# Designs tried in a protein design run: peptides against a protein of PDB entry 3H8D. Part 1

No score or structure here was measured in a lab: all are predicted.

Target 1, 122 residues: chain A of PDB entry 3H8D
Amino acid sequence: DMKRQQRFFRIPFIRPADQYKDPQNKKKGWWYAHFDGPWIARQMELHPDKPPILLVAGKDDMEMCELNLEETGLTRKRGAEILPRQFEEIWERCGGIQYLQSAIESRQARPTYATAMLQNLL
Unless a header shows other numbers, all headers, positions and changes below count from the first letter of the chain.
Peptide ipSAE is a variant of ipSAE made for these designs: the mean of its two directions, with the distance scale d0 fixed at 1.0 Angstrom where the peptide's residues are scored. Compare it only between designs on the same protein; published cut-offs may not carry over.
The geometry check fails a fold that doesn't show the stated peptide or that is severely misdrawn somewhere.

## One batch from the design tools (peptide; made by RFdiffusion4, then SolubleMPNN)

Design b1_p8_1_s1 (from b1_p8_1 with K1S E4D)
Fold by OpenDDE base, seed 2:
Structure b1_p8_1_s1 (fold): chain B 122 residues (1-122), chain C 122 residues (1-122), chain A 8 residues (1-8)
Amino acid sequence: as target 1 above (122 residues)
Amino acid sequence: as target 1 above (122 residues)
Amino acid sequence: SLWDRLLS
């Protein structure tokens, strides 16, 4: 349903191993989510010391946020919501287009706004 | 610090792939956490259709809850907190003792209340 | 994070 509202969110995280360390040693990561309506379509994690993690609906469901958008409380968390381009810029830099494309080709991805947009782009 | 309060929590989750399905098709999983003071020591996930996931601090930090206990809000979530034995019973059934032992032996586990108790048990 | 959302 392309009529669904597309919303994007970003929140920082600290690795559990660092959470008790001094601030200078708490390397901050970033968690990103794309919700296609109430359901997550893409997730992305930036880490200070490892490659980004890219996740797409259907393929990576078990590793992705299982809460629907309302359940996450993200819409109520000040500063969490970001613009589409703020997500997409990072997604692109992290190879998200290729990742999603591969998931589509392997028939692992479930249809989302993201898959639809990619199909239009290619 | 063995003086830290040990607290255990359990919350249900629904797989993202199921979250839009009819209730009968929403197979519920269970998420468990053991907090050793403010910091997570063990995490466990029961799934309806795959083996349980066991996670221990130090080894599995990147897959475990990164929030400190207060940040999780678990202490404020009605029905989330469980008794130690309610956690341990499941932990044992899932092979948690062996999992943690292996993590200790491989020097992947960081010291926690859980590692200390295991050392006392063996 | 994923777990942050689970707990929210």
Scores: peptide ipSAE 0.186, ipTM 0.610, DockQ to the pose 0.372
Fold by OpenDDE base, seed 3:
Structure b1_p8_1_s1 (fold): chain B 122 residues (1-122), chain C 122 residues (1-122), chain A 8 residues (1-8)
Amino acid sequence: as target 1 above (122 residues)
Amino acid sequence: as target 1 above (122 residues)
Amino acid sequence: SLWDRLLS
């Protein structure tokens, strides 16, 4: 079968608690997503003042984007799409490999392109 | 097995015949490459005044980049790496699908990620 | 949701 298209996105965000603060008090975060075809496989959030949030499909569905790729409009958002490596570099630095591995071992991870790649690597 | 990393690059070029002309007379082209792991799989060249050049591994080795990915330095060249779709959109517009298909059918194409994808699509 | 706001 034809492999699903792997696409990656990044957008800045302001936390809800900071939304109405003065600009100097709005702490900017970064939201990252990996879509395996139309479906999100991994999500990551960088924050200036707390640990990164790592999320994987199956384990963290309730915390992840619930929209399919087309519904997000990310493909139409200028500057949102990033190279695969731009996602992976951050994912690796944040401990994403171990996070996903633990989700697989605990049988919490939904099978995705990401789980398949990790299982081939190990 | 772990799938090889697919990486895509684009750089502008001036044709050798125009190299020493005045800037207004230097016709800019665009060079595109698809690397399947360390090895080039597809190459494409856009020109302002002639048909696009499409090249596939196995069939066109003598006309394609002879360096492996690391030797090219493309991964270290700022702005050279592009999204997979940025390559594929141009490839499709230039008739790349048919070009690669013909190379497969004539047994001229070296097996690559690109040939595998096309064979799965057909 | 938060994501609706981020993606709007």
Scores: peptide ipSAE 0.126, ipTM 0.492, DockQ to the pose 0.623
Fold by OpenDDE base, seed 5:
Structure b1_p8_1_s1 (fold): chain B 122 residues (1-122), chain C 122 residues (1-122), chain A 8 residues (1-8)
Amino acid sequence: as target 1 above (122 residues)
Amino acid sequence: as target 1 above (122 residues)
Amino acid sequence: SLWDRLLS
């Protein structure tokens, strides 16, 4: 059987509080997602004025995208898909390795491609 | 976007200890699975000589089928797929409702179709 | 959902 495809996406977002402001006053954040097959494995949110938010499957399900990949329409959105390294570079910079490691150690992380790769790394 | 398909499967299994016994001495168990889209949500094992095993996603990931639905080949196995009620009848009989409820209350259950349905039921 | 709005 075929191995699950790992796919990564990035889209900008405007904070709810900025939605009705003038364009110059709308600070853009960035939403990142890693899909392990059809289901999200990791999510990351870069905000203009607060620390990055890191989310991992199992631990953060309530805060993560609940849609499977096909439901999101991301695969059909021009410019949304990014290279693995484009996700991982930011993930590492934001402390994602330590975040996921802690989730594994606390037994909060659902097994994913991401958990497997981290366990191979360390 | 299309809603996730709920699919249910059942296959017999022979206990490891019985694998090399004469056919008349091989006691068959039954393996049941509920897939919420491509990922398993619930698993159940009926044994000939011990209590049923109930497993729910999030709580029991290490003990459940790690393959996604396509990887299992179950969709291509003749006679493996069963009706929802054929799963639910056994699930209820084995105390699955209480098992899943406890997993939700303890915050061990990963959100699935099964957790959503139970929360609608109670 | 929240994510429908975010992703649209």
Scores: peptide ipSAE 0.124, ipTM 0.347, DockQ to the pose 0.478
Fold by OpenDDE base, seed 1:
Structure b1_p8_1_s1 (fold): chain B 122 residues (1-122), chain C 122 residues (1-122), chain A 8 residues (1-8)
Amino acid sequence: as target 1 above (122 residues)
Amino acid sequence: as target 1 above (122 residues)
Amino acid sequence: SLWDRLLS
C-alpha cells in the first residue's frame, strides 16, 4: 500500500466585499489546505478582520473544498504548495489542535491523516 | 469541474472459517463497493449465513475499505467492476436506503454522491 | 462556490 501523500497549500484571496476596491484597500486573506491524498482533510482561512476559520473533514464538509486535489489545480500553481510546518504552525496558533480534538470527541471528524496524527500526539 | 466518476465493484470472498475447508464446503460471500471518485462511499457484504452488512462513509469508516480506488487494484481485476444497477438492486433489497437515510438524519454520514442521490429521491 | 472562483 502506497501511503497517501500529505500535501499542503496556501493561496491568497480577496474578500468579496473588497474585490471592487482599489488595490490599496483590498485586504488579503489566506486560504490554507491540507490534502490527505486526493481529498482535503483540513482547511483554514486567515482573515484580516475576523477570527480564523478552521474546518475539518467530516464535520465541515459543506464549507470545505469539494474538489479533489487535481481538480483544484493547486499542484500546478506556482508558490501554492507549502511545507507541512508552514501549515501546522498556523493551525496550532489558531487553536486547530483543540478544534480537531473536539471534532473527534464528538464523533464528527472523518478519519484522516490529521486525526491519526493528533491521536498519536495525545 | 470534472464530475467524480461513480464506479461499482463486486468480488467474492470466502469466510475465514471456511478457508481451510474443501471447496464444496466453502460458502462464498460477496463484497460490494461504491466508489465516488477515489474514495469509497458505500460498502456492502452479502454473507451466506448472516444478515447483510451495510456500511456508509462517515459513519462506518473504521469498518470500510481504507484504500483509495487505485490502491485496491479493483480497476485492474477482470470481472470486478459492475454496473450501477447491479449494486443498487442489492443495496435496495438489503435496506440500504433506510440505512443511509438514518445515517444522514443522525448526521453520521459523510456527504457523498450516495447521500446526494438519496436526498434527491426523497 | 466561492472556492471554485478562488481556485479557478
Scores: peptide ipSAE 0.127, ipTM 0.347, DockQ to the pose 0.557

Design b1_p8_1_s2 (from b1_p8_1, 3 letters changed)
Fold by OpenDDE base, seed 4:
Structure b1_p8_1_s2 (fold): chain B 122 residues (1-122), chain C 122 residues (1-122), chain A 8 residues (1-8)
Amino acid sequence: as target 1 above (122 residues)
Amino acid sequence: as target 1 above (122 residues)
Amino acid sequence: SLWDRLLA
């Protein structure tokens, strides 16, 4: 059997509070997702005014995208898909390695491609 | 100037906790949205295991869709758009009238088509 | 919101 394809996506969002504001006042956040095959492995949210949010499967399921990759339509959304490094660079800068590591150590993380890679890294 | 078009949408979702379960164990929720022109006026979520969630613009902005109608892609999602009555029937059954009324009375609701209609109804 | 992200 073939390994699951790792795919990464990024889409902007506008805070609800900024929804009706003039464009210049709509501060964009950025939503990132790592899909390990059909299922999300990691999620990350960049905000203009608060710390990044990091989420890993198993630990943060309730806060993460519950749709499988196909259901999201992300694969069909122009410009949404990004390179692995485009995700990982942000992930690393946001402390994602430590976050995922802690999730593993606390037995909260579900095994994913990401957990495996982390284990290989350390 | 023309009045804003009222458009209604419904899409299913799977609870994050059910994401990885077998299909038979994936209990679907339903997400409803009423867009008053480009902006959401009301949102409603049906869940298999908890009470409906009702949301109205102004009061519940932080919990509601922050994307404008075009950004959601809902207009392009096959089967997502529903008839006004298909939304309203559920809204009514879920106590939406009272919810919106209370939001108006508490000065939390932003004026929308929905608030205007409610005022006409009462 | 989660929904916004899912719909975007």
Scores: peptide ipSAE 0.148, ipTM 0.551, DockQ to the pose 0.197; fails the geometry check
Fold by OpenDDE base, seed 3:
Structure b1_p8_1_s2 (fold): chain B 122 residues (1-122), chain C 122 residues (1-122), chain A 8 residues (1-8)
Amino acid sequence: as target 1 above (122 residues)
Amino acid sequence: as target 1 above (122 residues)
Amino acid sequence: SLWDRLLA
């Protein structure tokens, strides 16, 4: 349903392997999420020293946040919510269009707002 | 088309009547816009000393911004773009739902993303 | 998951 509210979030994270290191040795990553209504549609993780992780609903459910939007508390977390374009421009740079396209072609992607947008673009 | 990019903007303004007054006497208002793709769908103006102005496409074209989104330069203006909810929560407080509903009922509203959302809500 | 812990 294209009428669902699309909301985007970003939070910093420290990898578990770095959690107890000195601050200068804690490599900071960024976690991004796209929620299509209450359900996650896309997730993305940026790292200083490894390739971006791109995840799409249906294909990567086991690796993605399993909480619905309300359960996450992200809407109540100060500074967590971002503009749609702030998500999309990173998604595009990381190869997200191709990643989602491949998931659609392989019939691994669950239909979401994101899949509908891409199908309209192609 | 529900697949068009919905973008929202806010800029402060000083009323023409106050333009050349001392800073302490310039009453600051806020201008809000909702663009449904390249086209404006809703406009809203907050004032410190008068009722909010609510405007919807089709009904209020003559009073609304006549530039398309690209022509406005709003996408390039630092700090102008806001989250959808930052627009909607003000719109709701100002009676925007009822205003748009009345415009639809009177057949004055041009179909936009906003009209479709409201029609889905009712 | 890691994210459940981050969001908890």
Scores: peptide ipSAE 0.117, ipTM 0.506, DockQ to the pose 0.502
Fold by OpenDDE base, seed 1:
Structure b1_p8_1_s2 (fold): chain B 122 residues (1-122), chain C 122 residues (1-122), chain A 8 residues (1-8)
Amino acid sequence: as target 1 above (122 residues)
Amino acid sequence: as target 1 above (122 residues)
Amino acid sequence: SLWDRLLA
C-alpha cells in the first residue's frame, strides 16, 4: 500500500464583513490546508488584523474543512496547490509546532502524517 | 530520524548546438530532477526533437547530476522547484515506471524513495 | 459553511 499523498493548498479570502466594501477597504486573508490523502490534517488562516488561526485534525474538526480533498475542488483550482515548504514555513512562524505538540500531548490530535513527522522531529 | 525530504525541480535548457542561434531557432528542452534528501534519485530530460531521457540513481550515476542539492543552487532559483505531481506526471508519460522497474529487477538501481514507492505500488 | 462557499 502506497503512502498517502501529502498535498498543500492556499487560497485568498475576503472576510464576510469586507465583501461589499470598495477594493481599498477589502483586506485579504490567506487560507491554508494540508491534506494527508483525502482528508485534511492541518488548516491555517492568516488574517490581516488578528492572530493566525491554527487547526489540527482531531482537535479542531468542527472548525476545519469538512470536505474531502476531491470535494473541495482545490485540485482543479489553478494556483491553489503549493509546495510543502510554502505551508510549513508559515506553519512554523505561526507556532504550529507548539500547537500540534500540545494537541498530541493532550491526546486531542488524530494521527496524521503531520503528527508522525512531528514525533520524529522531537 | 525524520524521513528525507522529497523535492522536485524543473529548469529549461537550450541545447549546446542551439546556443548561438537566433531565438526562433533555439529549441527549449526541460530538465527535471527528483532529490531524495540531499542526493538525486531520478533525472529526466525532455527534448524537442528526440525521445525523453530517463535516469535513475545507481544505474545512471555517471549521466546524472553529481552535485548534492545544496550545491546545485536549485533551492535558491526562483521557479525551479515544482510539485511532486508535476514531475510524476511526466515521469509516467515517459515510461519512468517501466524504466525504474527494469533497473530494480536488474539490480542496477540504488535504493531510494522512488524505488521504495514503486515496490509498494507493485 | 463559510469554507464551503469559499471553496465552491
Scores: peptide ipSAE 0.112, ipTM 0.506, DockQ to the pose 0.656
Fold by OpenDDE base, seed 5:
Structure b1_p8_1_s2 (fold): chain B 122 residues (1-122), chain C 122 residues (1-122), chain A 8 residues (1-8)
Amino acid sequence: as target 1 above (122 residues)
Amino acid sequence: as target 1 above (122 residues)
Amino acid sequence: SLWDRLLA
C-alpha cells in the first residue's frame, strides 16, 4: 500500500568491538532506517572506517531490523527521526539506487514504497 | 579475566521476512548467546530453513549483539537463560569448535573465556 | 542497536 506513512530515522551506534574501550576509542557509526508503514524497507549503516552497508527488504531481511516501527521506540527517541531527503541523500550517495535496482531485477527485493518509487524513477 | 561469570541465553525469534505474515507462516528460529561477564563472547542462530550461523567476538562483532548483558534485559527475561551445556551442545554440533579455532589461528578472535577454554581443550 | 533490542 503506497498510502502508508513513510518515516525515516537515524541513530548513532558504537561498534561492538569498541563498546568496552575508552570513550576516545569508541568510534561512532550511523544507523539509518526507512520504514514503509510499520515495516522497514531500507536500512543503511555508515561506519567510521569501512564502506557503508546498504540493505533492502526481502533481500537482506536477516541483517535488518526485525521489529515493527512501534516496537523499536524510534518514534519516541528524541532526534532520531529525520526528513525523507536526509535519508535519500545518503542513500543515493552510497549507491542505493543501483543496489535496490539490482535487487528488484533479481527478484530479491520485497515490494515496498522504495521499490515503487524507484520504478517510477526509471 | 577468566573469573568473570559465564552466562548463556536462548530466545526464539521470528525472521523479519515472516513478521508480517500469518502466525502459521511465522517460522521460529533460535538465537543463542554466551556472555563472558558483561560482553558477548559467542553467538549462534538456528534457522528453520537454512544452516546455523556461528559468530565469535572480535571476528564477527558487526553481526553480534552490541549491548552489554545488563542492557539486553536477558537476565530478566523468563526462560531466556540456559545452562552452559545447553549452549555448548548446540555449539559443538554446529562446528563451533572449529569455527572458533580458525578465528584464533587467524588472530581474528578476541580473547574471551571461550577462546581460553578452547585452548585448554587443545 | 535496535537489532540488539529485538534479539534481547
Scores: peptide ipSAE 0.152, ipTM 0.604, DockQ to the pose 0.302; fails the geometry check

Design b1_p8_1_s3 (from b1_p8_1, 4 letters changed)
Fold by OpenDDE base, seed 3:
Structure b1_p8_1_s3 (fold): chain B 122 residues (1-122), chain C 122 residues (1-122), chain A 8 residues (1-8)
Amino acid sequence: as target 1 above (122 residues)
Amino acid sequence: as target 1 above (122 residues)
Amino acid sequence: SLSDRLLA
């Protein structure tokens, strides 16, 4: 059977605390997602005024997108889909490799394409 | 060891016969490439007035891009890199699955990420 | 959540 399709997405968001401020005061963050087939494998949130949030399947399910890929509508949203490298470059810069590795070693990460790639690297 | 990065590119071209015609008479084609790590695995050419050209490593080396990925400069060319699906959708529509399969069965295709994916599918 | 906003 063919390997599952890996797809990556990015959308902007306004943090809750800024949602009713003037446009110039609405600090935009960025929401990133990696889907391994229909299910999310990794999620990441960039913020202008706090550290990035990294999330991996199995460990952070309750904080991640709970929808399957089709339910998100991301595949149909113009400009939402990004190249794998556009995700991985940010993931690396934010310490995603170490975060995922720690989740694997603590037996908190669910096996995904991402865990397999990391295990091949190490 | 981590699996090789799969990267896809598309650039327009003007066919040789049209290169010195008026702009309105220069029929643009599209050149597509799939790189499995540093080396090309598949190439495809779309033309406005003839069937697509499909090329696979091992079988069509002499007609394919002979440069490694870095030598092409494609990674640095703005707008050249495309999503895997943007390649695969065209590849499928042009009969690429059957073309690659035939190259495998005739023992003409070099093993690549593309051949492995096809073999997993069948 | 952002997921709620994405759901069509």
Scores: peptide ipSAE 0.045, ipTM 0.508, DockQ to the pose 0.420
Fold by OpenDDE base, seed 4:
Structure b1_p8_1_s3 (fold): chain B 122 residues (1-122), chain C 122 residues (1-122), chain A 8 residues (1-8)
Amino acid sequence: as target 1 above (122 residues)
Amino acid sequence: as target 1 above (122 residues)
Amino acid sequence: SLSDRLLA
């Protein structure tokens, strides 16, 4: 419900293929998560050389974080938590609104805070 | 090289599809990792209702943890670190030796401590 | 990946 705490996180990642390259050759991506209470509602990944990945709960469960928020340790990782707008800005730019809307329309999206907010927006 | 610290970790996970089910309906899987120094060498996943997943560096980079060990926070997660044998026992039972061997033979495996040990074993 | 999430 709407009383669940909405928390947003961002962490960098390096492609596995780049892990053993020289530091200068490691291209950083960014992993974003929106947690609606203990469970992920949206995930987003920015990559240096491929399109952003957008994922929404219900539709993309197999590709999304399977850990609850506490299990992730994100709440304890300094610098990981971001402001809602810091997530939403990227989400919007990447077409997240359309992506989530389509997931709702196809009945693939699990109801989350994100789906509710989108429905309020539209 | 062989001077890198070999560290092994195990954490439980719940399938995304089960996240919002009642606690009793959440089937736990297990995520295993072997880190050869800062980078993952092997990953293994036990699932409640599907075959184990075996992953080796080089071959399965896209499916493996892209974070270095420090970034994972596993070193700081109580109960996550396991003894080498606790990993190897499961790895062996799941056919990890054959899997890694095949990856070496196909030239897909990135050289790691794991590949070196296997080559010593065979 | 799950590992990334676990590692985060």
Scores: peptide ipSAE 0.066, ipTM 0.607, DockQ to the pose 0.538; fails the geometry check
Fold by OpenDDE base, seed 2:
Structure b1_p8_1_s3 (fold): chain B 122 residues (1-122), chain C 122 residues (1-122), chain A 8 residues (1-8)
Amino acid sequence: as target 1 above (122 residues)
Amino acid sequence: as target 1 above (122 residues)
Amino acid sequence: SLSDRLLA
């Protein structure tokens, strides 16, 4: 478990409705992922005009990235990889700790590095 | 232990002998640090014209950064913080795994996140 | 989905 690499990524996305607008009218969202080894542990989406989306492994599998890390190509995308704290800062601001904790309490969260770290925090 | 933040930093330095030369004649070295929480766990120095220096907590305390993380100001220095893999890639290339392993075997290395991860690898 | 974008 603890031997797995923790890697974090962020990429921008443009809303489908804004796809063919002028650049200045395209409001960017942000897609975040935490990979615990090859498999995603947490996903987060920041939107310009709706609440953040938080997703955790086990609970939200069907709504999360289904590709393993290598399949995503994120490791090969320039500028995609971010520091752990760069993910966690946004995660905390979005209420990620509470979200993950509730998923663990309801026995919906699959054990990941993130679930282990949360237990260290509590 | 595992709740501590792992943070990595890199800053350039100019050799004292090159300090007052023309910029093109200043060969840059690189100073690297791994902090396990507030305290340094590993330090590494890349030099233009001598072998790399590897240092580990417990064994090399007197040759390492004596400041805790906050005291260094590294967290506030633009561009200083680097990704874990950016440190590990150089660490591995320099023989850091073997160096840390030997320090553990000789009972000279203080337990850190790095020593724990090495045990996961072996 | 993002996965679709990544695969395209």
Scores: peptide ipSAE 0.044, ipTM 0.517, DockQ to the pose 0.428
Fold by OpenDDE base, seed 1:
Structure b1_p8_1_s3 (fold): chain B 122 residues (1-122), chain C 122 residues (1-122), chain A 8 residues (1-8)
Amino acid sequence: as target 1 above (122 residues)
Amino acid sequence: as target 1 above (122 residues)
Amino acid sequence: SLSDRLLA
């Protein structure tokens, strides 16, 4: 249902190779998630030294978070939750609109709040 | 009012320099318009040999069609009217989402159906 | 890259 709560989260990550380095030598990436109710609708990964990764439900299920929102513990992680705009701004800059649209057009995207909003715009 | 009818149009044009050339030497451009009720909200021009032109109400009023929809005669021109998606597809490919967003953020855009839809998405 | 700019 489109009446499901839309919630957005962001957490930093350190590259595996940098995990045990001095703080100044740890390059941060950022992991983003959009949850449409209990299930993830979009995922995004910002990397310091490679292109962003964009993922949408249906198309990229195997690469996305498989945990439901409660299982992630994100709602209990202080500072993890972000505003919709905070997610969407980065999503847009990374080409997320086109990415999701292509997934819809190719019939790869699972219907979500995100697909509905895009289809309302176009 | 957002309840105004949204209508989209496309017409070909020939460059002024090509107007009197042989048909094979006339390179076509395409003029697009989105009307939010009687007034234009977005305009777009595809050119065969230069970047597209994107225009949004408020920011680009001086470069956009100044006629209201009825005055244009577009509703009476057979084949001119197009589906919303036919406009939006090209708009998106040309970077129209970012263009409109920038106009909103800079407070240059006049509120239209297009701005509202974008703001609903983001 | 785009990512570099976004992370800056």
Scores: peptide ipSAE 0.023, ipTM 0.356, DockQ to the pose 0.105

